Peptides against a protein of PDB entry 5ONS. Designs and how they scored, part 1

All scores and structures are predictions.

Target 1, 181 residues: chain A of PDB entry 5ONS
Amino acid sequence: MFKKFDEKENVSNCIQLKTSVIKGIKNQLIEQFPGIEPWLNQIMPKKDPVKIVRCHEHIEILTVNGELLFFRQREGPFYPTLRLLHKYPFILPHQQVDKGAIKFVLSGANIMCPGLTSPGAKLYPAAVDTIVAIMAEGKQHALCVGVMKMSAEDIEKVNKGIGIENIHYLNDGLWHMKTYK
Positions, changes and structure headers below are counted from each chain's first letter, unless a header gives other numbers.
Peptide ipSAE is a variant of ipSAE made for these designs: the mean of its two directions, with the distance scale d0 fixed at 1.0 Angstrom where the peptide's residues are scored. Compare it only between designs on the same protein; published cut-offs may not carry over.
The geometry check fails a fold that doesn't show the stated peptide or that is severely misdrawn somewhere.

## One batch from the design tools (peptide; made by RFdiffusion4, then SolubleMPNN)

Design b1_p12_3_s1
Fold by OpenDDE base, seed 2:
Formats: C-alpha cells, sequence, structure tokens
Structure b1_p12_3_s1 (fold): chain B 181 residues (1-181), chain A 12 residues (1-12)
C-alpha cells in the first residue's frame, strides 16, 4: 500500500474530526481490536484533537498530536501503523517469519507460505482476512502489518503461494512519514 | 528514537 508512497506527492489534505466522528471511530477500533479498549484514552486522549490525513488512492491516516496511529483504504478496516504497533504490540495477533524472509518483507514483498512454515518461523492459528503483525525470527519489533490471504491451517497444508499480504512494512512510505501536524 | 532503532534491528 505504501511502497511508492511519498508524503510530498501523495498527501492531499488534513481534516480535524468532530467529536461525534471520533466516538464512532473509537467504537470501530474497539470492535476491530478489542484489546485496545483499555488503552484508547492514552492513545487518543479526549483533550487532543483527532485528524485524518487524506492521501491518494483513498488512503486515510488517523493522527493524534501528529502521531500516525491507524490507516485505512476506501473506508475498509483500520490498520495500526507500525509505530503504534511497536508501542502496543498486542493490538494484533502475531505471525513470525524466518530470518531469510526479512529482506523480502522489507522490500514490500508478500509473505510466502514457506517463510511461515520453515524452521525459525512460527505460525499461529488465524483465519483468512485477519490483520496480523509480522514478527521475525530473533527480532523484537514487528517488521510488517499484513493480512492473512490463507488461513494458518491452509498455509501449513498447501505451503506454497502467498500466505500473507504485505500491507505496511518497516521503511516504507508510511514509516518515513513519521509525524504529520 | 526507539522506533528508528527497530529499523536497524530488522535490516540485514
Amino acid sequence: as target 1 above (181 residues)
Amino acid sequence: SELEKALKELEE
């Protein structure tokens, strides 16, 4: 989603949200990520305005105090940014790729099944379309936010093709955006 | 920053 993304070229505008809209978004976030509920008050304090950065390709980025928190495309599901996920790693269920897959993921490549079934990888139960944090063998921080294109069960059985779609990865255009005020 | 260190950690 952000492989060719550039803040200077792909950001259209930024709007400040009304209180009612913010409440709706918070409720949606809790529905998508139940574990975030106790943390929303510190992630999105009531006293701080919430903004949406509108980008090309119908991408919207939710921000508070310039911090990029979540993003979505075409009013689809919200994804946490890696920067937020690093602070709250429990927001998403995890999958772990082996060491060899790291360089490919960081180039924006989708995660192939063998990278999730090989030694060093750890594949946890997850249904298709689940938004997941991609961890790496021997690493502390998530390198990617992805979407299961196959269930964990099918990844193990078929063990070929795209297991997880790479949505947002470390060092992509969104990562380099850092902050936006 | 701490988050930027994550890049160093993960980059091969």
Scores: peptide ipSAE 0.229, ipTM 0.838, DockQ to the pose 0.211
Fold by OpenDDE base, seed 4:
Structure b1_p12_3_s1 (fold): chain B 181 residues (1-181), chain A 12 residues (1-12)
Amino acid sequence: as target 1 above (181 residues)
Amino acid sequence: SELEKALKELEE
């Protein structure tokens, strides 16, 4: 989603959200990520305005105090930014790729099934379309936010093709955006 | 920053 993304070229405008809209978004976030509820007041304090950075290709980035928190495309599900995920790593269920897959993930490549079933990888139960944090063998921080294109069960059985779609990865255009005020 | 260190951690 952000492989060719550049703040200077791809950001259109920024809008401040009304209280009612913020409430709706918070409810949606809790629905998508139940574990975030106890932390949401810390992540999005009521006293701080919430803004949406509107980008090309129908991408929207939710921000508080310039911090990029979540993003979505075409009013689909929200994804946490890696910067937020690194602070709250439990927001998403995890999958782990082997060391050999790291360089490919960091180039924006989708995650192939063998990278999730090989020694060093860890595949956890997850349904299709689940948003997941991609961890790597021997590493502490998530390197990617992805979406399951196959269930964990099917990844193990078929073990061929795209297992997880790469949505946002370290050092992509969104990562380099850092803040927006 | 701590977040920038995450990138270095994952660099081979």
Scores: peptide ipSAE 0.236, ipTM 0.838, DockQ to the pose 0.242
Fold by OpenDDE base, seed 1:
Structure b1_p12_3_s1 (fold): chain B 181 residues (1-181), chain A 12 residues (1-12)
Amino acid sequence: as target 1 above (181 residues)
Amino acid sequence: SELEKALKELEE
């Protein structure tokens, strides 16, 4: 989603959200990420305005005090930014790729099944379309936010093709967008 | 920063 993203070229505008809209978004976030509920007041304090940075290709980034928190495309599901995920790694269920897959993930490539079934990888139960944090063998921080294109069960059985779609990865265009006020 | 360190640890 952000492989060729540049803040100067791909950001259209920024709007401040009304209280009612913020409330709705918070409810959506809790539905998507139940584990975030106890932390939501810390992540999005009531005293702080919430903004949406509107980008090309119908991408929206939710921000508080310039911090990029979540993003979505075409008003679909919200994804946490890696920067937020690094602070709150429990927001998403995890999958782990082997060391060999790291360079491909960091190039924006989708995660192939063998990278999830090989030694060093850890594949946890997950349904198709689940948003997941991609961890790597021997690494502490998530390198990617992805979407399961196959269930964990099917990844193990088929073990060919795209297992997880790479949505947002470390050092992509969104990562380089540190703040936006 | 911790985030920069995260990038560093993932570099091959």
Scores: peptide ipSAE 0.213, ipTM 0.832, DockQ to the pose 0.244
Fold by OpenDDE base, seed 3:
Structure b1_p12_3_s1 (fold): chain B 181 residues (1-181), chain A 12 residues (1-12)
Amino acid sequence: as target 1 above (181 residues)
Amino acid sequence: SELEKALKELEE
């Protein structure tokens, strides 16, 4: 989603949200990520304005105090930014790729099934379309936010093709945006 | 940041 993204070229405008809209978004986030509820007041304090950065390709980035928190495309599901995920690693369920897959993930490549079933990888139960944090063998921090294109069961059984779609990865255009006030 | 530097070092 952000492989060719540049803040200077791809950001259209920034809008401060009304209180009622913020409440609706918070409810959506809790519905999508139930585990975030106890932390939401810390992530999005009531006293702080919430802004949406509108980008090309119908991408919207939710920000508070300049921090990039979540993003979505075409009013689809919300994804946490890697920067937020690093602060709250438990927001998403995890999947772990083997060491050899790291360089491909960091180039924006989708995660192929063998990278999730090989020695060094760890595949956890997850349904198709689940948003997941991509971890790597021997590494502490998430490398990527992805979406299950197959269930964990099917990944193990079929073991070929795209298992997880790469949505946001370290050093992509969104990562380099850092902050927006 | 130190975190960003460390994460960048993950590049092979």
Scores: peptide ipSAE 0.215, ipTM 0.825, DockQ to the pose 0.151

## One batch from the design tools (peptide; made by RFdiffusion4, then SolubleMPNN)

Design b2_p19_8_s2
Fold by OpenDDE base, seed 5:
Structure b2_p19_8_s2 (fold): chain B 181 residues (1-181), chain A 19 residues (1-19)
Amino acid sequence: as target 1 above (181 residues)
Amino acid sequence: ELEKLLEEAERLQKELLER
């Protein structure tokens, strides 16, 4: 989603959201990520304005105090930014790729099934379309936010093709967009 | 605490990119 993303070229505008809209978004976030509920007031304090950075390709980034929190495309589900996920690693269920897959993930490549089933990888139960944090063998911080294109069960069974779609990864265009005020 | 996590993440990024 952000492989060729550049803040200067791909951001269109920024709007401040009304209170009613913010309330709706918070409810959506809790529905998507139930574990975030106790932390949501810390992440999005009531006293702070919430903004949407509108980008090309129908990408929207939710921001508070200049911090990039969540993003979505075409009014789909919200994804946490890696920066937020690093602060709150429990927001997403995890999958772990082997050492060999790291360089490919960091190039924006989708995660192939063997990278999730090989020694060094750890595959946890997850349904198709689940948004997941991609962990690297031996590392404690997520290197990627992805979407399961196959269930964990099918990944193990088929063990061929794209298991997880790479949505947002370390050093992509969104990562380089540290803040937006 | 959260700031420390970000610093660690930045370090991780550098380490991963060097490989």
Scores: peptide ipSAE 0.089, ipTM 0.739, DockQ to the pose 0.021
Fold by OpenDDE base, seed 2:
Structure b2_p19_8_s2 (fold): chain B 181 residues (1-181), chain A 19 residues (1-19)
Amino acid sequence: as target 1 above (181 residues)
Amino acid sequence: ELEKLLEEAERLQKELLER
């Protein structure tokens, strides 16, 4: 989603949201990520304005105090940014790739099934379309946010093709934004 | 605490890119 993304060229505008819209978004976030509810007042304090950074390709980034928190495309599901996920790693269920897959993930490549079933990888139960944090062996911080294109069960059983779609990864265009006010 | 985690993540990024 952000492989060719550049803040200077791909951001259109930034809009401060009304209270009613913020409430709706918070409810959506809790529905998607139930574990975030106790932390949401810390992540999105009521006293702080919430903004949407509107980008090309129908991308929207939710921000508070300049911090990039979540993003979505075409009014689809919200994804946490890696920067938020690194602070709150429990927001997403995890999957772990082997060391050999790291360089490909960091180039924006989708995660193939063998990279999730090989020694050093760790595959956890997850249904299709689940948004997941991609971890690497021996690393405590996620290197990618992805979406399960196959269930964990099918990844083990079939063990070929795209297991997880790469949505956001370390050093992509979104990562380089850092903050936006 | 949260800032520390972010700094560690950035260090990790550099390390991962070197491999």
Scores: peptide ipSAE 0.065, ipTM 0.695, DockQ to the pose 0.021
Fold by OpenDDE base, seed 4:
Structure b2_p19_8_s2 (fold): chain B 181 residues (1-181), chain A 19 residues (1-19)
Amino acid sequence: as target 1 above (181 residues)
Amino acid sequence: ELEKLLEEAERLQKELLER
């Protein structure tokens, strides 16, 4: 989603959200990520304005105090940014790729099934379309936010093709954006 | 604490990219 993203070229505008809209978004976030509920007031303090950075390709980034929190495309589900996920690693279920897959993930490539079933990888139960954090062996911070294109069960059984779609990864355009005020 | 996590993430990025 952000492989060719550049803040200077791809940001269209930034709008401050009304209270009612913020409430709706918070409810949606809790529905998507139930574990975030106790932390949502810390992530999005009531006293702080919430903004949406509108980008090309129908991308929207939710921000508070300049911090990039969540993003979505074409009014789809919200994804946490890696920067938020690093602060709150439990927001997403995890999957771990093997060492060999790291360089490909960091190039924006989708995660192939063998990279999730090989030694060094860890595959946890997850349904198709689940948003997941991609971890690497020996590392505590996620390197990628992805979407399960196959269930964990099918990844193990079929072990061929795209297991997880790469949505946001370290060193992509969103990562380099850092903050937006 | 959160700032430290971000700093660690930056370090991680550097380490991963230098492999």
Scores: peptide ipSAE 0.081, ipTM 0.729, DockQ to the pose 0.021
Fold by OpenDDE base, seed 3:
Structure b2_p19_8_s2 (fold): chain B 181 residues (1-181), chain A 19 residues (1-19)
Amino acid sequence: as target 1 above (181 residues)
Amino acid sequence: ELEKLLEEAERLQKELLER
């Protein structure tokens, strides 16, 4: 989603949200990520304005005090940014790729099934379309936010093709954006 | 190029954790 993304060229505008809209978004986030509820007041304090950064390709980034928290495309599900996920790693279920897959993930490549079934990888139960944090062998922090294109069960059985779509990864255009005020 | 991207990502992650 952000492989060719540049803040100067791909950001259109920024809008401050009304209180009613913020409440709706918070409820949606709790529905998507139930574990975030106790932390939501810390992540999105009531006293702080919430803004949406509108980008090309119908991408929207949710921000508070300049921090990039979540993003979505075409009003689909929200994804956490890697910067937020590093602070709150429990927001997403995890999948782990082997050491050899790291460089490919960081180039924006989709995760192939063998990289999830090989020694050093760890595959956990997850349904198709589940948003997941991509961990790597020997690394503590998530390298990527992805979406399951196959169930964990099917990845193990078929063991070929795209298992997880790469949505957001370290050193992509969103990562380099850092903040927006 | 791929190796350079990996090194840059690791550097950026380290900077984030040190702040």
Scores: peptide ipSAE 0.045, ipTM 0.658, DockQ to the pose 0.023

## One batch from the design tools (peptide; made by RFdiffusion4, then SolubleMPNN)

Design b2_p24_4_s3
Fold by OpenDDE base, seed 1:
Structure b2_p24_4_s3 (fold): chain B 181 residues (1-181), chain A 24 residues (1-24)
Amino acid sequence: as target 1 above (181 residues)
Amino acid sequence: SAQDEELAALEAEVKAAGGSLPVP
C-alpha cells in the first residue's frame, strides 16, 4: 500500500474530526481490536483533537497530536501503523517469518507460504482476512502489518503461493512519514 | 527508552542486512 508512497506527493488534505465521528471510530477500533479498549484513552485522549490525513488511492490515516495511529483504504478496516503497533504489540495477532524472508518483506513483497512453514517461522491459527503483525525470527518488533490471504491451516497444507499480503512494512512510505501535524 | 533502543537496533540491522534501502 505504501511502497511508492511519499508524503509530499501522496497527501491530499487533513481534516479535524467532529466528536461524534471520533466516538464512532473509537467504537469501530474496539470492535476490530478488542484488546485495545483499556488503552484507547491513552492512545486517543479525549482532550486531543483527532485528524484524518487523506491521501491518494483512497487512503486515510488517523492521527492524534501528529502521531500516525491507524490507516485504512476505501473505508475498509483500520490497520494500526507499525509505530503504534511497536508501542502496543498486542493489538494484532502475530505471525513469524523466518530470517531469510526479512529482506523480501522489507522490499514490500507478499509473504509466501514457505516463509511461514520453514524452520524459524511460527504460524499461529488465523482465519482468512485477519489483520496480523508480521514478526521475524530473532526480532522483537513487527516488521510488517499484513492480511491473511489463506488460513493458517491452508498455509500449512498447501504451502505454496501467497500466505499473507504485505500491507505496511518497516521503511515504507508510511514509516518514513513519521508524524503529520 | 529500551523500546526506542530496540527499534533503532532493528532499523540499523535491517539497513545493514538489506543494503541500501531506498527512501520512498
Scores: peptide ipSAE 0.224, ipTM 0.691, DockQ to the pose 0.039
Fold by OpenDDE base, seed 2:
Structure b2_p24_4_s3 (fold): chain B 181 residues (1-181), chain A 24 residues (1-24)
Amino acid sequence: as target 1 above (181 residues)
Amino acid sequence: SAQDEELAALEAEVKAAGGSLPVP
């Protein structure tokens, strides 16, 4: 989603959200990520304005105090930014790729099944379309946010093709935005 | 912090891997 993303070229505008819209978004976030509920007031304090940075290709980034929190495309599901996920690693279920897969993930490539079933990888139960944090062998911080294209069960059984779609990865265009005010 | 050091290590790996980086 952000492989060729540049803040100067791809950001269109920034809008401040109305209270009713913020409430709707918070409810959606809790539905998508139930574990975030106790932390949501810390992440999105009621006193702080919530903004959406509108980007090209129908990308929207949710921000509070300049911090990039979540993003979505075409009003689809919200994804946490890696920066938020590093603070709150429990927001997403995890999958772990082996060391050999790291360079491909960090180039924006989708995660292939063998990178999730090999020694050094860890595959946890997850259904198709689940948003997941991609961890790496020997690392404690997520390097990617992805979406399961196969169930964990099918990844183990089939063990070929795309297991997880790469949505946002470390050092992509979104990562480089850092903050937006 | 240990967290900062690990993030720096991951960023170093990105550079070494030659991933697509936006132009500043």
Scores: peptide ipSAE 0.144, ipTM 0.677, DockQ to the pose 0.036
Fold by OpenDDE base, seed 4:
Structure b2_p24_4_s3 (fold): chain B 181 residues (1-181), chain A 24 residues (1-24)
Amino acid sequence: as target 1 above (181 residues)
Amino acid sequence: SAQDEELAALEAEVKAAGGSLPVP
């Protein structure tokens, strides 16, 4: 989603959200990520304005105090930014790729099934279309936010093709954006 | 690899910025 993203070229405008819209978004976030509920007031304090940064390709980034928290495309599901995920690693279920997959993930490539079933990888139960944090063998922080294209069960059984779609990864255009005030 | 080095640098940045499980 952000392989060719540049803040200067791809950001269109920024809009401050109304309280009713913020409430709706918070409810959606809790629905998508139940584990975030106790932390949501810390992540999005009531006293702080919430903004949407509108980008090209129908991308929207949710921000508070310039911090990039979540993003979506075409009003689909919200994804946490890697920066938020690094602060709150439990927001997403995890999957772990082996060491050999790291370079491909960091190039924006989708995660292939063998990279999730090989020694050094860890595959946890997850349904298709689940948003997941991609961890790597021997690394502490998530490398990528992805979407399961197959269930964990099917990844193990089929062990071929795209297991997880790469949505946002370390060193992509969103990562380099850092903040937006 | 160059990408491994970049990843290490990025992880160091995240750690320095306070990336960790917060205390409730």
Scores: peptide ipSAE 0.100, ipTM 0.647, DockQ to the pose 0.112
Fold by OpenDDE base, seed 5:
Structure b2_p24_4_s3 (fold): chain B 181 residues (1-181), chain A 24 residues (1-24)
Amino acid sequence: as target 1 above (181 residues)
Amino acid sequence: SAQDEELAALEAEVKAAGGSLPVP
């Protein structure tokens, strides 16, 4: 989603959201990420305005105090930014790729099944379309936010093709967009 | 900044694991 993203070229505008809209978004976030509920007031304090950065390709980024928190495309589900995920690693279920897959993930490549089933990888139960944090063997911080294209069960069974779609990865265009104020 | 330190740590961590961050 952000492989060729550049803030200067791909951001259209920024709008401040109304209170009613913010309330709706918070409810959506709690629905998507139940574990975030106790932390949501810390992440999105009531006193602070919430903004949407509108980007090309129908991408919207939720920001508070210039921090990029969540993004979505085409009114789809919200994804946490890696920066937020590093602060709150429990927001997403995890999957772990082996060492060999790291360079491919960091190039924006989708995650192939063997990278999730090989020694050094850890595959946890997850359904298709689940948004997941991609961890790496021997690493403590998520390298990528992805979406399960196959269930964990099918990844193990088929062990071929794209297991997880790479949505946002370390050092992509969104990562380099540190803040937006 | 704290974010810069975190990035540096992640980069170091990735390198130590045999990965390389693409240079923009």
Scores: peptide ipSAE 0.087, ipTM 0.661, DockQ to the pose 0.038; fails the geometry check

## One batch from the design tools (peptide; made by RFdiffusion4, then SolubleMPNN)

Design b2_p25_1_s2 (from b2_p25_1, 9 letters changed)
Fold by OpenDDE base, seed 1:
Structure b2_p25_1_s2 (fold): chain B 181 residues (1-181), chain A 25 residues (1-25)
Amino acid sequence: as target 1 above (181 residues)
Amino acid sequence: EEEEEEEKKKKEEEEEQKELEELMK
């Protein structure tokens, strides 16, 4: 999503959200990420304005106090930013790739099944379309936010093709967009 | 002015690279 994203070129505008819209978004975030509910008042304090940064390709980034929290495309599901996910690693279920997959993930490549089934990888039960944190062998922090293109069961069974779509990765254009006030 | 902007950009890139290296330990 952000492989060629640049803040100067790809941001269209920024809007401050009304309280009713914020409430709707908070409810959606709790539905998508039930584990976030106890933390949501810390992540999105009631006193702080919530903004949407509108970008090209129908990308919207949810921000609070200049911190980029979540993004979506075409009013689809919200994804946490890696910056938020590093603070709250439990927001997403995890998958772990092997060491050999790291360089490909960091180039924005999709995660191939062998990188999830090999020694050093850890594949956890997940359905198709589940938003996941991509961990790596020997790394503490998530490298990527992805979407399961196959179930974990099918990844193990088929062990070929794209297991997880790379949506947002370390050092992509969204990562470089540190803050937006 | 252009040199100052380039130097600032280079410094920001170095800080970002350092942050990435720290996360990748």
Scores: peptide ipSAE 0.173, ipTM 0.690, DockQ to the pose 0.031
Fold by OpenDDE base, seed 4:
Structure b2_p25_1_s2 (fold): chain B 181 residues (1-181), chain A 25 residues (1-25)
Amino acid sequence: as target 1 above (181 residues)
Amino acid sequence: EEEEEEEKKKKEEEEEQKELEELMK
């Protein structure tokens, strides 16, 4: 999603959200990420304005006080940014890739099944279309936000092809954006 | 010259990867 993303070229505008819209988004975030509810007032304080940064390719980034929190494409599901996920790692279910997969994931490559079934990987039960945090072997912070393209069971059985789509990764264009006020 | 530039680029990519690996700790 952000492999060729640049803030100067790909940001179209920024809008401040009305209180009613913010409430709707908060409810959607709780629905998608039930574990976020106790933290949502810390992540999105009531006193602080919530903004959407509109980007090319129908990407929208949810921001509070310049912090990039969540993004979506074409009004689809919200994804947490890696910056938010590093603070709140429990927002997403995890999958772990082996050490050999790290370089490929950091290049924006999709996660292939062998990188999830090899020694040093950890594959946890997940359905198709589940948004997941990609962890690396021996690391504590997620390197990628992805979407399951096969179930965990099918990844183990088939062990070939794209297991997880790479959506957002460390050092992509969204990571480099850092803040937007 | 071209070989030195390729070696420099490779070293910069290795350093960047190391920084990202440190960020993941």
Scores: peptide ipSAE 0.352, ipTM 0.744, DockQ to the pose 0.081
Fold by OpenDDE base, seed 5:
Structure b2_p25_1_s2 (fold): chain B 181 residues (1-181), chain A 25 residues (1-25)
Amino acid sequence: as target 1 above (181 residues)
Amino acid sequence: EEEEEEEKKKKEEEEEQKELEELMK
């Protein structure tokens, strides 16, 4: 999603949200990420304005006090930014790739099944279309936010092709967009 | 002015690389 993203070229505008719209978004975030509910008042304080940064390709980024929290495309599901996920690693279920896959993930490549079934990888039960945090062998912080293209069961059985789509990764165009005020 | 902007951009890129290296330990 953000491999060729540049803030100067790909941001269209920024809109401050009304209180009613903010309440609707908070409810959607709790539905999608139940574990965030106790933390949501800390992440999105009632006193602080919430903004949407509108980008090309129908991308919207949710911001509070200039911090980039969540993004979506074409009013689809919300994804946490890696910057938010590093503060709250429990927002997403995890998958772990082996050491050999790290370079490819950080180039924006999709995660191939062998990188999830090899020694040093850890594959946890997950359905197709589940949004996941991609962890790496011997690393503490998530490398990537991805989407399951196969179930964990099918990744193990087939062990070939794209297991997880790479959506947002460390050092992509969204990562370089540190703040937006 | 252009040299100062290039030097500022280079420092920002070096800080970003250092942040990434710290997260990737």
Scores: peptide ipSAE 0.157, ipTM 0.679, DockQ to the pose 0.031
Fold by OpenDDE base, seed 2:
Structure b2_p25_1_s2 (fold): chain B 181 residues (1-181), chain A 25 residues (1-25)
Amino acid sequence: as target 1 above (181 residues)
Amino acid sequence: EEEEEEEKKKKEEEEEQKELEELMK
């Protein structure tokens, strides 16, 4: 999503959200990520304005106090930013890639099934279309936010093709934005 | 106790930053 993303070129505008819209978004976030509910008042304090940064390709980034929290495309599901996910690693279920897959993930490549079934990888039960944190062998912090393109069961069984779509990764254009006020 | 918690937090943030720098290399 953000492989060729630049803040100066790809940001269209920033809007402050109305209270009713914020409430709807908060409810959607709790529905998508039930584990976030106790933390949502810390992440999105009621006193702080919530903004959407509108970008090209119908990308919207949810921000509070300049922090980039979540993003979506075309009113699809919300994804946490890696910056938020590093603070709250439990927001997403995890998958772990082997050491050899790291360089490919950091280039924006999709995660191939062998990178999830090899020694050093850890594949956890997940359905198709589940948003997941991509962990790396021997690393503590997520390097990518992805979407399961196959179930974990099918990844193990088929062990070929794209297991997880790479949505957002370390050093992509979203990572480089850092803050937007 | 507060100083020890601040030092611990600072160390964890430094370790996180180093790990991220290693991943980006």
Scores: peptide ipSAE 0.047, ipTM 0.569, DockQ to the pose 0.051

